# Peptides against a protein of PDB entry 5IXI: the designs that were tried, part 46

Target 1, 141 residues: chain A of PDB entry 5IXI
Amino acid sequence: TPLLDASSLEYLFAQGQYDLVKCLAPIRDPKTEQDGHDIENECLGMAVLAISHYAMMKKMQLPELPKDISYKRYIPETLNKSIRQRNLLTRMRINNVFKDFLKEFNNKTICDSSVSTHDLKVKYLATLETLTKHYGAEIFE

## One batch from the design tools (peptide; made by RFdiffusion4, then SolubleMPNN)

Design b2_p15_6_s1 (from b2_p15_6, 10 letters changed)
Fold by OpenDDE base, seed 5:
Structure b2_p15_6_s1 (fold): chain B 141 residues (1-141), chain A 15 residues (1-15)
Amino acid sequence: as target 1 above (141 residues)
Amino acid sequence: DKDRERFKKFFSSFY
């Protein structure tokens, strides 16, 4: 585990979010249909982490977040484009899954645990390392 | 830290 000071971690977290969304750090290629589904879920999880971090920084609870809050700005643009091409029922399912993730995360982690913004940033970057192609290798080696 | 462990377990469910 690399030793990162708070400022470096903040920078890397911000940059990592940008790189993931802009596909500068492309996600790994799926090997199977199930793998593709897993990758999508991981991306949704990353969105949950990012949104939760934002909410914590703004001292906002989930009910205070916009009702139309979505994963769309927090997942790879390529995946977002893919989802947009899917039928309404599929998109509704994905929306429900995401909302369930976010709600569950808030209930089990944000509301009643000691998870901090620091923890979220570390988890985000660690997951980013495994989710993307060769990203962060220089940092986490 | 049970809270952090819960966090890790929850995140693993995204897969």
Scores: peptide ipSAE 0.119, ipTM 0.754, DockQ to the pose 0.097
Fold by OpenDDE base, seed 3:
Structure b2_p15_6_s1 (fold): chain B 141 residues (1-141), chain A 15 residues (1-15)
Amino acid sequence: as target 1 above (141 residues)
Amino acid sequence: DKDRERFKKFFSSFY
């Protein structure tokens, strides 16, 4: 397993977020309808990690975050476009579920200090490797 | 990968 120092990890984490959102590291092709659903869930999960990392770095609690905080800036642009084309009720459901999940993650994981910013970066990059097409194959095993 | 398994539950419970 490759060893990454703090500076290298910070760089890779920042670059990974950019690559995911801009679709420079495209998400893997779904093999089934269920697989497509799983991919979307993973992308939304990546948004939770990114937002939580941001909040921790700024020392902000969830109630201190803007009410308009959303997954939109933290998921692949292609997926964001897809979600926008869905009906209002579906979009409302996604928003509500995401906010509830973010709240739960913040209260049960971040607030009790069970997870550090370092842990979030490692988990983000590890997930990015499996979620995207061959991303990080030379760095991770 | 330990991290993949840890977050498997996390992602599957989203919606």
Scores: peptide ipSAE 0.136, ipTM 0.785, DockQ to the pose 0.095
Fold by OpenDDE base, seed 4:
Structure b2_p15_6_s1 (fold): chain B 141 residues (1-141), chain A 15 residues (1-15)
Amino acid sequence: as target 1 above (141 residues)
Amino acid sequence: DKDRERFKKFFSSFY
């Protein structure tokens, strides 16, 4: 695997986000119920990375973002549809946990300047490799 | 909370 320069990394990160959300790079099939939960949480984690990257690029703090910010535009559309079909209490739980963690991540990691946009892109692409069926192999092989 | 623990695990490389 060749070393990626900054420009290549930026391009792959943008393309990877689009492909994940639009399901052009479909997520892998779960092997077990627990695996399904892990996949879902990885997708939500990807949303945290994407939102944090967006905020950092815009030089915005989390409170400056819309209060209704959500994972919905940053996860695979198939997963978003699945979540929307779940009962209200489940959706509320997912929303609350996500927002709480996003806030924690922003306060303890992003605001402390311990993580750069570069780090977020690397983590995003690395996760994309293991999360998707075939797209990850195209990036790293 | 299992979900929170999964998130912590996912972001362990940043902490």
Scores: peptide ipSAE 0.195, ipTM 0.828, DockQ to the pose 0.623
Fold by OpenDDE base, seed 1:
Structure b2_p15_6_s1 (fold): chain B 141 residues (1-141), chain A 15 residues (1-15)
Amino acid sequence: as target 1 above (141 residues)
Amino acid sequence: DKDRERFKKFFSSFY
């Protein structure tokens, strides 16, 4: 994995979020049904990373975030549309699992100061490389 | 919860 300076990492992280959400960097095609579920969970995980990074940069705790904080603005728009078409119970389950993990991640990892914003950006970009079809091929040589 | 387990695996590098 190539080493990036702080400025380059910040730029790539910001651009990567935009590319993922706007589907400019499309997610990879699932090989199986299970792979499809894994891809979805990775996307939701990306949302946790993005939200946590935002909170850390703003020096905010989860209680200070909007009550209706959601993954909706932090996942691929195509996936968001797919989730919205599912039945109410399924959507409720997804929301609950996401919120629970976001809270756990914040309390047990972020609040313990064991993870930095740098770590979040690295994890985000590394996942983005494997999650998408052809993103950052020249960067992650 | 299977989804929760997948999340834990995804973030295992932070633990």
Scores: peptide ipSAE 0.193, ipTM 0.828, DockQ to the pose 0.647

Design b2_p15_6_s2 (from b2_p15_6, 10 letters changed)
Fold by OpenDDE base, seed 3:
Structure b2_p15_6_s2 (fold): chain B 141 residues (1-141), chain A 15 residues (1-15)
Amino acid sequence: as target 1 above (141 residues)
Amino acid sequence: DKDKERFKKFFSSFY
């Protein structure tokens, strides 16, 4: 894989986040129903990375995060539309699981400074490559 | 919870 300098990494991270949300880099087609669930959770994971990165950059602590913080603006628009069409109980479950994991991730990983913003960007881009249809293959070869 | 387990798997590289 090619070596990326800091400026290149910042650019790719910003562009990748935009491409994922706007579906310019569409997520891969699920091979099975279980694969579909995995893809959805990977997208939610991408939201955790993006939110945590933002919080770290703004030096925001967990108590300072909005109560209504959500994955909605950090996942593919197509997936967001799909989730909104599901029943109330399902949506509540997704929201609760996401919030719980975000809290855990921030407390155990971000707040104790065990993970840097650099690490988050690398993980984000690496996942983006496998999650989407051949996105970034030329960069990570 | 299956969803939580999937999240743990996804973020295993950070732990």
Scores: peptide ipSAE 0.186, ipTM 0.823, DockQ to the pose 0.589
Fold by OpenDDE base, seed 4:
Structure b2_p15_6_s2 (fold): chain B 141 residues (1-141), chain A 15 residues (1-15)
Amino acid sequence: as target 1 above (141 residues)
Amino acid sequence: DKDKERFKKFFSSFY
């Protein structure tokens, strides 16, 4: 895999987010129930990366992030639809776990500055390669 | 919480 310059990395990160959410780069099919859960959690993790990157780029402080910020705009539309069809208790659990981790992660990205926007983009694209069916081959061949 | 542990695993490279 060739090294990407800053401008190329920025472009691929933006395009990758769009492709994942719009399902233009569809997520891989789960092999087992546990694999399905892992895929969903990876998607939620991708949402954390994207939201944190957005906050850092806007130089937003933690209190400036909306309390009702959601993963809905940052995960595959198919997964979002699936989650919406689940029962209330399940959806509440997902929301609570996501918000708790988002807060924790933002402490390390925004407050501590231990993670850079560059790190977020690299992790996002690397995960996108393994998470989607064929998108990785297009980027990293 | 299994979901929380999955998140920790996913972000292990940042810790």
Scores: peptide ipSAE 0.186, ipTM 0.822, DockQ to the pose 0.564; fails the geometry check
Fold by OpenDDE base, seed 1:
Structure b2_p15_6_s2 (fold): chain B 141 residues (1-141), chain A 15 residues (1-15)
Amino acid sequence: as target 1 above (141 residues)
Amino acid sequence: DKDKERFKKFFSSFY
């Protein structure tokens, strides 16, 4: 795995978040219906990572976050539009799934402190490389 | 990739 200094990693993490949300780094095309679901779950996971990183950087617990915290600002805009077009029950399910992800991951990051902000950035960027189809050169091995 | 394997356990709940 290539070595990146702290400033470079911070830059790439910030830029990666922007590229994912703004679809400058478009997500890969699904090969099957199941693959489509996996891609969506990965995007929700990316949102969890981003939110957890934010919370850790601000030294705040999950209860300190807004009660209406959601994935909407942390996933590709195209996916967000797709989700908004789905029926109420489906949207409710997705919201619940995301909240479960966030809660579970928070127990491993903020509460248990088993993951550092550095780990989150590395995981985010590594996932971004596999999730997107046109994201730059390989960064991590 | 070393990172993919190392962090696989943290992503198990997302897949």
Scores: peptide ipSAE 0.114, ipTM 0.765, DockQ to the pose 0.149; fails the geometry check
Fold by OpenDDE base, seed 5:
Structure b2_p15_6_s2 (fold): chain B 141 residues (1-141), chain A 15 residues (1-15)
Amino acid sequence: as target 1 above (141 residues)
Amino acid sequence: DKDKERFKKFFSSFY
């Protein structure tokens, strides 16, 4: 695996976010129902990484984060459409779980400063490679 | 909660 300098990492991180959301890097097909749930949760995790990175770059504290922050703009559009078609209770559950985890994770990134923006970008790109069908093969091989 | 456990696993590399 080639070493990525800071500039390259920043570029790939930005491009990767765009590719994931716009489904230019399509997520892998689920093998089972459980695998489907895992894929969705990984996508939601990617949203947490992206939002946390944004918050850190803007030097926003937890109380400064909008209460209506949503995963909707940070996950694949296909998944967003799928979630919107689910019943109200399911959507409420997803929203609540995401909100709780976002708060918890931001305590580790913003408050504790135990995770850097560099770490977030690396984790994002590494997950993107495994989550999508063929994206990142040229970078991480 | 299964979702919370999945998230914990996903971010286990951080803490």
Scores: peptide ipSAE 0.183, ipTM 0.821, DockQ to the pose 0.600

Design b2_p15_6_s3 (from b2_p15_6, 9 letters changed)
Fold by OpenDDE base, seed 5:
Structure b2_p15_6_s3 (fold): chain B 141 residues (1-141), chain A 15 residues (1-15)
Amino acid sequence: as target 1 above (141 residues)
Amino acid sequence: SESREQFKKFFSSFY
C-alpha cells in the first residue's frame, strides 16, 4: 500500500466523491434486503463525512450550515433516484435519520476538533473500497 | 434504532 501525501490524498478524496455520486464507482450489489439497508446507511454516512469535511474547510459549525442541508448531492445518483420513488413516510424517516447522524457526529467529533479533515478523507476513501464493487483496487493492493 | 446503531459502528473509529 503506497503512502499518500497530503496533495495526493486531497486529489483522491475529490475524485472519490465525484466517482461515488456519478456512479463511476458503483456501489456493491446487495445480497439481502437488510444488506441493501446497510448499504444505504453507509452512503448516508459518506454524506456525513463529506458535509463535515466541507464545514471544517469553511470553518463552519453545524448551526451555521444551511438549514436545508441534505444528503442528496452527496450520495450515488442511483440511490437518490431510488429514495425519491419511496413513500412519504420512508423519505421522512431517511431525512430524520440523516439529520440525527450529522448532528451526533458534529457534537462528538467536530465541535471539539477531535477529528481532522485528514481523518475524514482517509475514512471516506477506505469506505469507498468496501462500499463499491472494485474501486481503488489498483491503489490499495 | 438499528440504523442509529449502524452509524455508531460506522463512526466508531472517530470515538
Scores: peptide ipSAE 0.272, ipTM 0.856, DockQ to the pose 0.657; fails the geometry check
Fold by OpenDDE base, seed 2:
Structure b2_p15_6_s3 (fold): chain B 141 residues (1-141), chain A 15 residues (1-15)
Amino acid sequence: as target 1 above (141 residues)
Amino acid sequence: SESREQFKKFFSSFY
């Protein structure tokens, strides 16, 4: 694990979010159908991390966040388009699971301050390394 | 669901 100072970590975290969403750091090709589902779920997890980080930085709790909070702006645009093309029940499931997990994560980790913004950034960047095709090669190799 | 289990695994380092 690279040793990064706070400023470098903040920069890389911000850039990593942008690269993931804009598909500048494309997600890895699924090896199997199950791998594809795993990749999608990891992306949803990344959305939870990003949103939680934002909330913590703004000192906001979930009830203070917009009601329509969603993963849509925090996952790869290609994946977002793919999800939108799926049937209603599937989209409902994804939305519900995401919101439930976000709430759970907030209650169990964010509210009691058991997780710091530093922890979130580290987890986010570490996941980017494995989730994407080439991201982090210059840092992690 | 499997997704919920995967999420728990994904965030296990935070618990």
Scores: peptide ipSAE 0.272, ipTM 0.858, DockQ to the pose 0.592
Fold by OpenDDE base, seed 4:
Formats: structure tokens, C-alpha cells, sequence
Structure b2_p15_6_s3 (fold): chain B 141 residues (1-141), chain A 15 residues (1-15)
């Protein structure tokens, strides 16, 4: 595939986020229970990428973000609905795991400027290809 | 946990 210029990458990243959340690029069907868990965890990873990118673009540190920062608006709406219907202990675990990893990623990578916004966009789009049914093919054909 | 290990694998390219 041709190398994307900066403008194209910005556009695809923004559109990809919208399509993932709105389920216009639906996530792939799980083949097993474990595959379902892998899909969910990758979606949470996508949320970390999106939030980190937002923070970097706004020149904000993690402590400056709202304390109630969440994956909810950065994952597929269908998955968000599914998680909200799970029991309290499960939801608490997911929230804690996500927050812990977001903090870890910020401290070890973003704060030290070892990762650029460009790197985040590339990783996001590459993951979108493997995570979704058909949308990824459009990007990388 | 398994989720934490998956996150580490997911972001291994950044570490």
C-alpha cells in the first residue's frame, strides 16, 4: 500500500475513530470465548491510544484530564452497552484495569515523549484493520 | 491478570 501523507493520516485517524465508535466499522465476530475477550481488550487498547492522542494534542498531562476519564466514548457503542449490562464487580475490574494501563502507558511512554502522535495514529489504524470486519481492507488495500 | 498481559502485548511496540 502507498505511504500515507500527514493530511491523509489525520483524516483516516479521525474517521476511523468515528466509524469504530458508531459501529460503522463493526468489530469482527469472535471465534471463541477467548477471542471475544481479546477483542474487548483490543478495544480498550484503542481507547488508550485515542485518549493519549487527545491529551498530547491538547498538551495535557494525565492528571489534568477529568478524574472520571473513561473508555466509554472511545469504544464501539455495542461493546459499551454490553459492558454496562455486566455485574458490578466485572465493571469495576474493567475500569480499574483500564485506568491502571492508561496511567502506565502515559508514565512510561507519553510523558517521556518516546511516542509521537504519528505513532499513535499508525498503531490505531493498523489495529482497526485486524479488529473490524471489512473497514480495515478499505484502508490498507 | 490476563487482560494486563494482553495490554502489555498490545503496546509492546511502544516499549
Amino acid sequence: as target 1 above (141 residues)
Amino acid sequence: SESREQFKKFFSSFY
Scores: peptide ipSAE 0.281, ipTM 0.860, DockQ to the pose 0.587
Fold by OpenDDE base, seed 3:
Structure b2_p15_6_s3 (fold): chain B 141 residues (1-141), chain A 15 residues (1-15)
Amino acid sequence: as target 1 above (141 residues)
Amino acid sequence: SESREQFKKFFSSFY
């Protein structure tokens, strides 16, 4: 990965979030059923990164965030539509797992300031490169 | 939970 200055990193992070959610950088096709599940979890992970970055920028702790905070605004729109079509128990499971890990990530990483917003942006962009079909080839190669 | 373990792996670099 090439060295990026602060302004370039900020731009790429913002653009990357937009591209992922709007499916301008489409997620890769699953090779197997398990791969599809892995891809979904990576997308949920991306949501955790994005939400955590937002919270840190606003100097907010997780308890200060809305009680109904969700992954829905931070994952590919196509995946969000897919999840909404699943049965209630499945959707409850996804939501519970996401919220539990968001809390865990906040308590173990953000609250003690062991992770910076810079770290989150780097992780986000690195994951975006492997999660999507062709993103980053012209930037990181 | 399989999902929980996958999340842990995803964020392992932060811990």
Scores: peptide ipSAE 0.273, ipTM 0.858, DockQ to the pose 0.627

Design b2_p15_6_s4 (from b2_p15_6, 9 letters changed)
Fold by OpenDDE base, seed 3:
Structure b2_p15_6_s4 (fold): chain B 141 residues (1-141), chain A 15 residues (1-15)
Amino acid sequence: as target 1 above (141 residues)
Amino acid sequence: SEAREQFKKFFSSFY
């Protein structure tokens, strides 16, 4: 938004990541079972954004990232605990889907420089506003 | 998969 300069955006992005993971900005209540599934996938998407931003800032390619890179440190702690309690097949599916999309996003979007770190921060904060309970309303309205 | 399609929708603004 025109109200956010580069310094403000950097601050809000860092704070937003912390608030999401620590559940200081709790995710919204699901309206249906499908909505709950959508919310989880959005959280995994937020992890992709955060990891990609980190990699870009460190000038690291995906093959240079640890093989065991995971969403676990980049999603709400409550959701992470929930996923850990699910059966092995479900957890394997989540891991595989996440890794596949992270690879795709990196190769097709990040590596060709079609997306900047600025774009990632904007998308992250915009999603945070709709994903969580009343987060950012006073800032983005 | 359904999850992959949902990811694509989530990141549609980047493609």
Scores: peptide ipSAE 0.221, ipTM 0.836, DockQ to the pose 0.599
Fold by OpenDDE base, seed 2:
Structure b2_p15_6_s4 (fold): chain B 141 residues (1-141), chain A 15 residues (1-15)
Amino acid sequence: as target 1 above (141 residues)
Amino acid sequence: SEAREQFKKFFSSFY
């Protein structure tokens, strides 16, 4: 992966979030049913990264975040629509999984400041490359 | 780094 300066990284991180949510960088086609579940979990992970980055930039801790914080604004719109159409128990499970991810990440990584905003941006973009069909081709060639 | 290992473990749970 190429070395990016801080300004370039900030730009790419912001643009990458927008492209993922708006499906301008569409997620890859699942090869199997399990792969589909993995893709969904990766998207939830991307939401955790995005929210954590926001919280760190605002000097906020997890308890200070809104109680109704959700993945909905941070995942592909197509996936969000798909989740909304699933049964109640499935949606409850997904909500719980997301909250568990966020809590775990906060407790084990964010609270002790072991991970920086720089690390989050790098991981987000690296994951975005593998999660989407064609993202990063122009940058990572 | 220790932080990167924690991150790696975290993401491993997605698979």
Scores: peptide ipSAE 0.143, ipTM 0.775, DockQ to the pose 0.101
Fold by OpenDDE base, seed 5:
Structure b2_p15_6_s4 (fold): chain B 141 residues (1-141), chain A 15 residues (1-15)
Amino acid sequence: as target 1 above (141 residues)
Amino acid sequence: SEAREQFKKFFSSFY
């Protein structure tokens, strides 16, 4: 929109990441167990967006990223704490699924589809609006 | 897996 020029988008993206991770914009309450899983997966998706954006800004390809790249710093702290309390097999599964998706996303979307950092920021902020309880009301109204 | 399908749906706007 005309209200979200490049500078505004950059600011909102940075602030949005901070708000999500620090739980200043808390994620919505799950209505069912399946809804909870959906929310977690969306959060992991947000981590993929954030990491991919970082990599693109640093002009780094996925193989150049640290081998121990993780979602932990890019998801809500409350969710990170929750995941750390789960059993080893569950944590291994989450980590493997995330790594596989990160690789797939970068190969198919970043490399093949020429997705820009602008696109990632837009998707990130749009998802924040639906993923969190009341985020963006003052911006998107 | 179900998670992978959810991710594909989540990022469908990019494909």
Scores: peptide ipSAE 0.222, ipTM 0.835, DockQ to the pose 0.732
Fold by OpenDDE base, seed 4:
Structure b2_p15_6_s4 (fold): chain B 141 residues (1-141), chain A 15 residues (1-15)
Amino acid sequence: as target 1 above (141 residues)
Amino acid sequence: SEAREQFKKFFSSFY
């Protein structure tokens, strides 16, 4: 893969977030029910990365973020719409899973500054490649 | 590194 300088990485990270949420880089089709769950979890992970990056850039701790922190603005709009149409118990489960992921990530990787914003951008883009249908080729070919 | 291991472990939980 081409070596990216800092400015290029910053640009691609910002654009990648936009493309994922707006479905300009559509997520891959699930092959099985389990694959569908994996895709959803990967999207939640992408939201964790994006939120964590935002918090780090703004020098905000997790408790300083809005109490209603949500994945909704950080996942594909199609997936967000799908989740909103699911039953209450399912939505509650998803919310809990996301909050657990975010808390775990913050406690184990962010609080001790063990992971940098650079690491988050790289992991985000690498995951974007495997998660989407075609966008990865544009970045890493 | 330990940091990388924690990061990898976190992502592994999604699969």
Scores: peptide ipSAE 0.137, ipTM 0.768, DockQ to the pose 0.104

Design b2_p15_7_s1 (from b2_p15_7, 8 letters changed)
Fold by OpenDDE base, seed 4:
Structure b2_p15_7_s1 (fold): chain B 141 residues (1-141), chain A 15 residues (1-15)
Amino acid sequence: as target 1 above (141 residues)
Amino acid sequence: MFSVEKGKEFFKKLF
């Protein structure tokens, strides 16, 4: 974005992650059941963005990622608690699909170098605006 | 840029 310098973008990205996870920027209320599912999916997608950004910043490659890397620290705490309460099969599938998607995404970011850390931060903040109740106004207005 | 759309499609069936 032309209005945000690199330092500002870095700050907003870090703060945005914190606010989302700690529910200081709460996710919007679902309008329908499908909307609720979409919200959860986008949160998990944001976790992929955040983890990939972390890996890139730490110069980590796919084999160096922890085996137990998960979305747990990168999604709203309320959503994490909700997922933990779901049945075992559902939790296993979520974990497996997430790991597979993370691997594929990391191939695009780390291996292919087709996605930069800048792109990840912009995508994260843009999605954060649509997911949260009021936080988007603070970023883009 | 690679999007999260593929991931969304994966998770849609889980929720």
Scores: peptide ipSAE 0.039, ipTM 0.707, DockQ to the pose 0.164
Fold by OpenDDE base, seed 5:
Structure b2_p15_7_s1 (fold): chain B 141 residues (1-141), chain A 15 residues (1-15)
Amino acid sequence: as target 1 above (141 residues)
Amino acid sequence: MFSVEKGKEFFKKLF
């Protein structure tokens, strides 16, 4: 991967988030049902990274974030639509598991200051490359 | 199906 300065990384991170959510960088096609679930897990993981980055930049802990913090604004719109079509119990499970996931990540990683905002951006972009069909082909050459 | 454990493993690979 190329060496990126702070300003370039910030730009690419912001653009990458936009491209993922707006499906300009579409997620890869699932090969199996399990692969589809793995893709969803990765997308939800990306949401955790994005939210954690936001929280760190604003110097806020999870209890200080909006009460209705959700993955919805941080995952591909197509996936969000798919989730909304699922039954109530499934959606409740996803919401609860995501909140637990976010809480655990924040407590074990962010609160301990073991990860910087720089690290989050790097990992976000690296994951974006593998999660999407062709994103990063030019950037990571 | 999404799980906390799958997410944890995902992040273990990243950090």
Scores: peptide ipSAE 0.086, ipTM 0.747, DockQ to the pose 0.726
Fold by OpenDDE base, seed 2:
Structure b2_p15_7_s1 (fold): chain B 141 residues (1-141), chain A 15 residues (1-15)
Amino acid sequence: as target 1 above (141 residues)
Amino acid sequence: MFSVEKGKEFFKKLF
């Protein structure tokens, strides 16, 4: 990954979030069924990164976040639609695991300050490159 | 399917 100044990193992070959600940077095609599950997990992880970054930038504690916070607006719209089509128990599981992951992660970001907003942006963009088909070719070549 | 294990793995890669 290239060394980026703070302004460039902020710009790329914002644009990357938009591109992922709007599927302008489409997620890669799964090579296997297991790969498909891994892709979904990475997308949900990306949502945790995005939400945590937002919370840190706004200097919000976990209890101050909306109680109904969800991954829905932070993952590819195609994946969001796919999840909505799954059965109730599956959706409940995804919601619960996501919330638990978000809580655990925020203990290390907001509470412990072990992770900086810079780290989150770098991780987000690095993951975005591997998660999507052709994104970042101009940046990472 | 998203799992706690995968979440933990993702978390470990971040730190």
Scores: peptide ipSAE 0.091, ipTM 0.747, DockQ to the pose 0.673
Fold by OpenDDE base, seed 1:
Formats: structure tokens, C-alpha cells, sequence
Structure b2_p15_7_s1 (fold): chain B 141 residues (1-141), chain A 15 residues (1-15)
């Protein structure tokens, strides 16, 4: 696998976010119902990575993040539409679990400083490669 | 559905 310099990594990370959200890099087809749940979890995890990266780049602490921060603009539009079709209680649960995970993750990224922005970009792109159908084949072989 | 356990697994793979 080729090594990516900092500029290339930054570009691919930004473009990867756009491609995922806009479904230009479509999510792989689920093989089973459980696989579908795993895919959704990975997408929500991607949102946590993206938001955390943003917070770190802006040097923002947890209280400085918007209180109504949401995954909606950081997941595939198709998945966002699917979630919005679910009942209120389910959506509330997803929101609560996401917020809890985001808080926990940000404690490790911002407070503990054990995770760098570089780590987040690498994890994001690596997950993107496995989550989508054929995205990144030219880069990650 | 999004679960805390799956999120934790995702987190563990990051470190």
C-alpha cells in the first residue's frame, strides 16, 4: 500500500467526507439484516470521526460544540432519509446514543490528546474503503 | 440500529 503525504491525506479526507455524504461513494449492499445494522453503525461512527476532527482542528472544547450537534450532515443522505422515516422513539434513541458516544470519543481525542487529527483521517479513510463498494481502490491497494 | 457496543468496538479499533 502506498504512503500518503500530509497534503494528499488532507485532500482525500475532505473529498471522502463529501463523497460519503453525497452518496458518490455508495455504501456497500448489506448481505444480512445484521450486516445492515453494522453498516449503519459504521456510518454513525464516521460522523463521530468527522465531528471530532472538526473540533480538534478548531481547537474547540466539548462545551464549545453546539449543544444540538447531530450526525445528519455527516452520514450518507440515503441513510439520513431512512432514519427520519423511523418512529420518534427510535430516532430519540439514536440521537441519545450518538451524543453519548460523541462525548466519550471527544474526551479521548480532545481531553486525553491520545488521538491526533492524522489518526482520525486515517481511520476515516480506512473505514470508508471497507464501507463503500469500490471507493479508494486506486489508493488503498 | 445504532448501538453503544458497536460504537465502542469502532472506538477500540482506533486505538
Amino acid sequence: as target 1 above (141 residues)
Amino acid sequence: MFSVEKGKEFFKKLF
Scores: peptide ipSAE 0.091, ipTM 0.747, DockQ to the pose 0.673

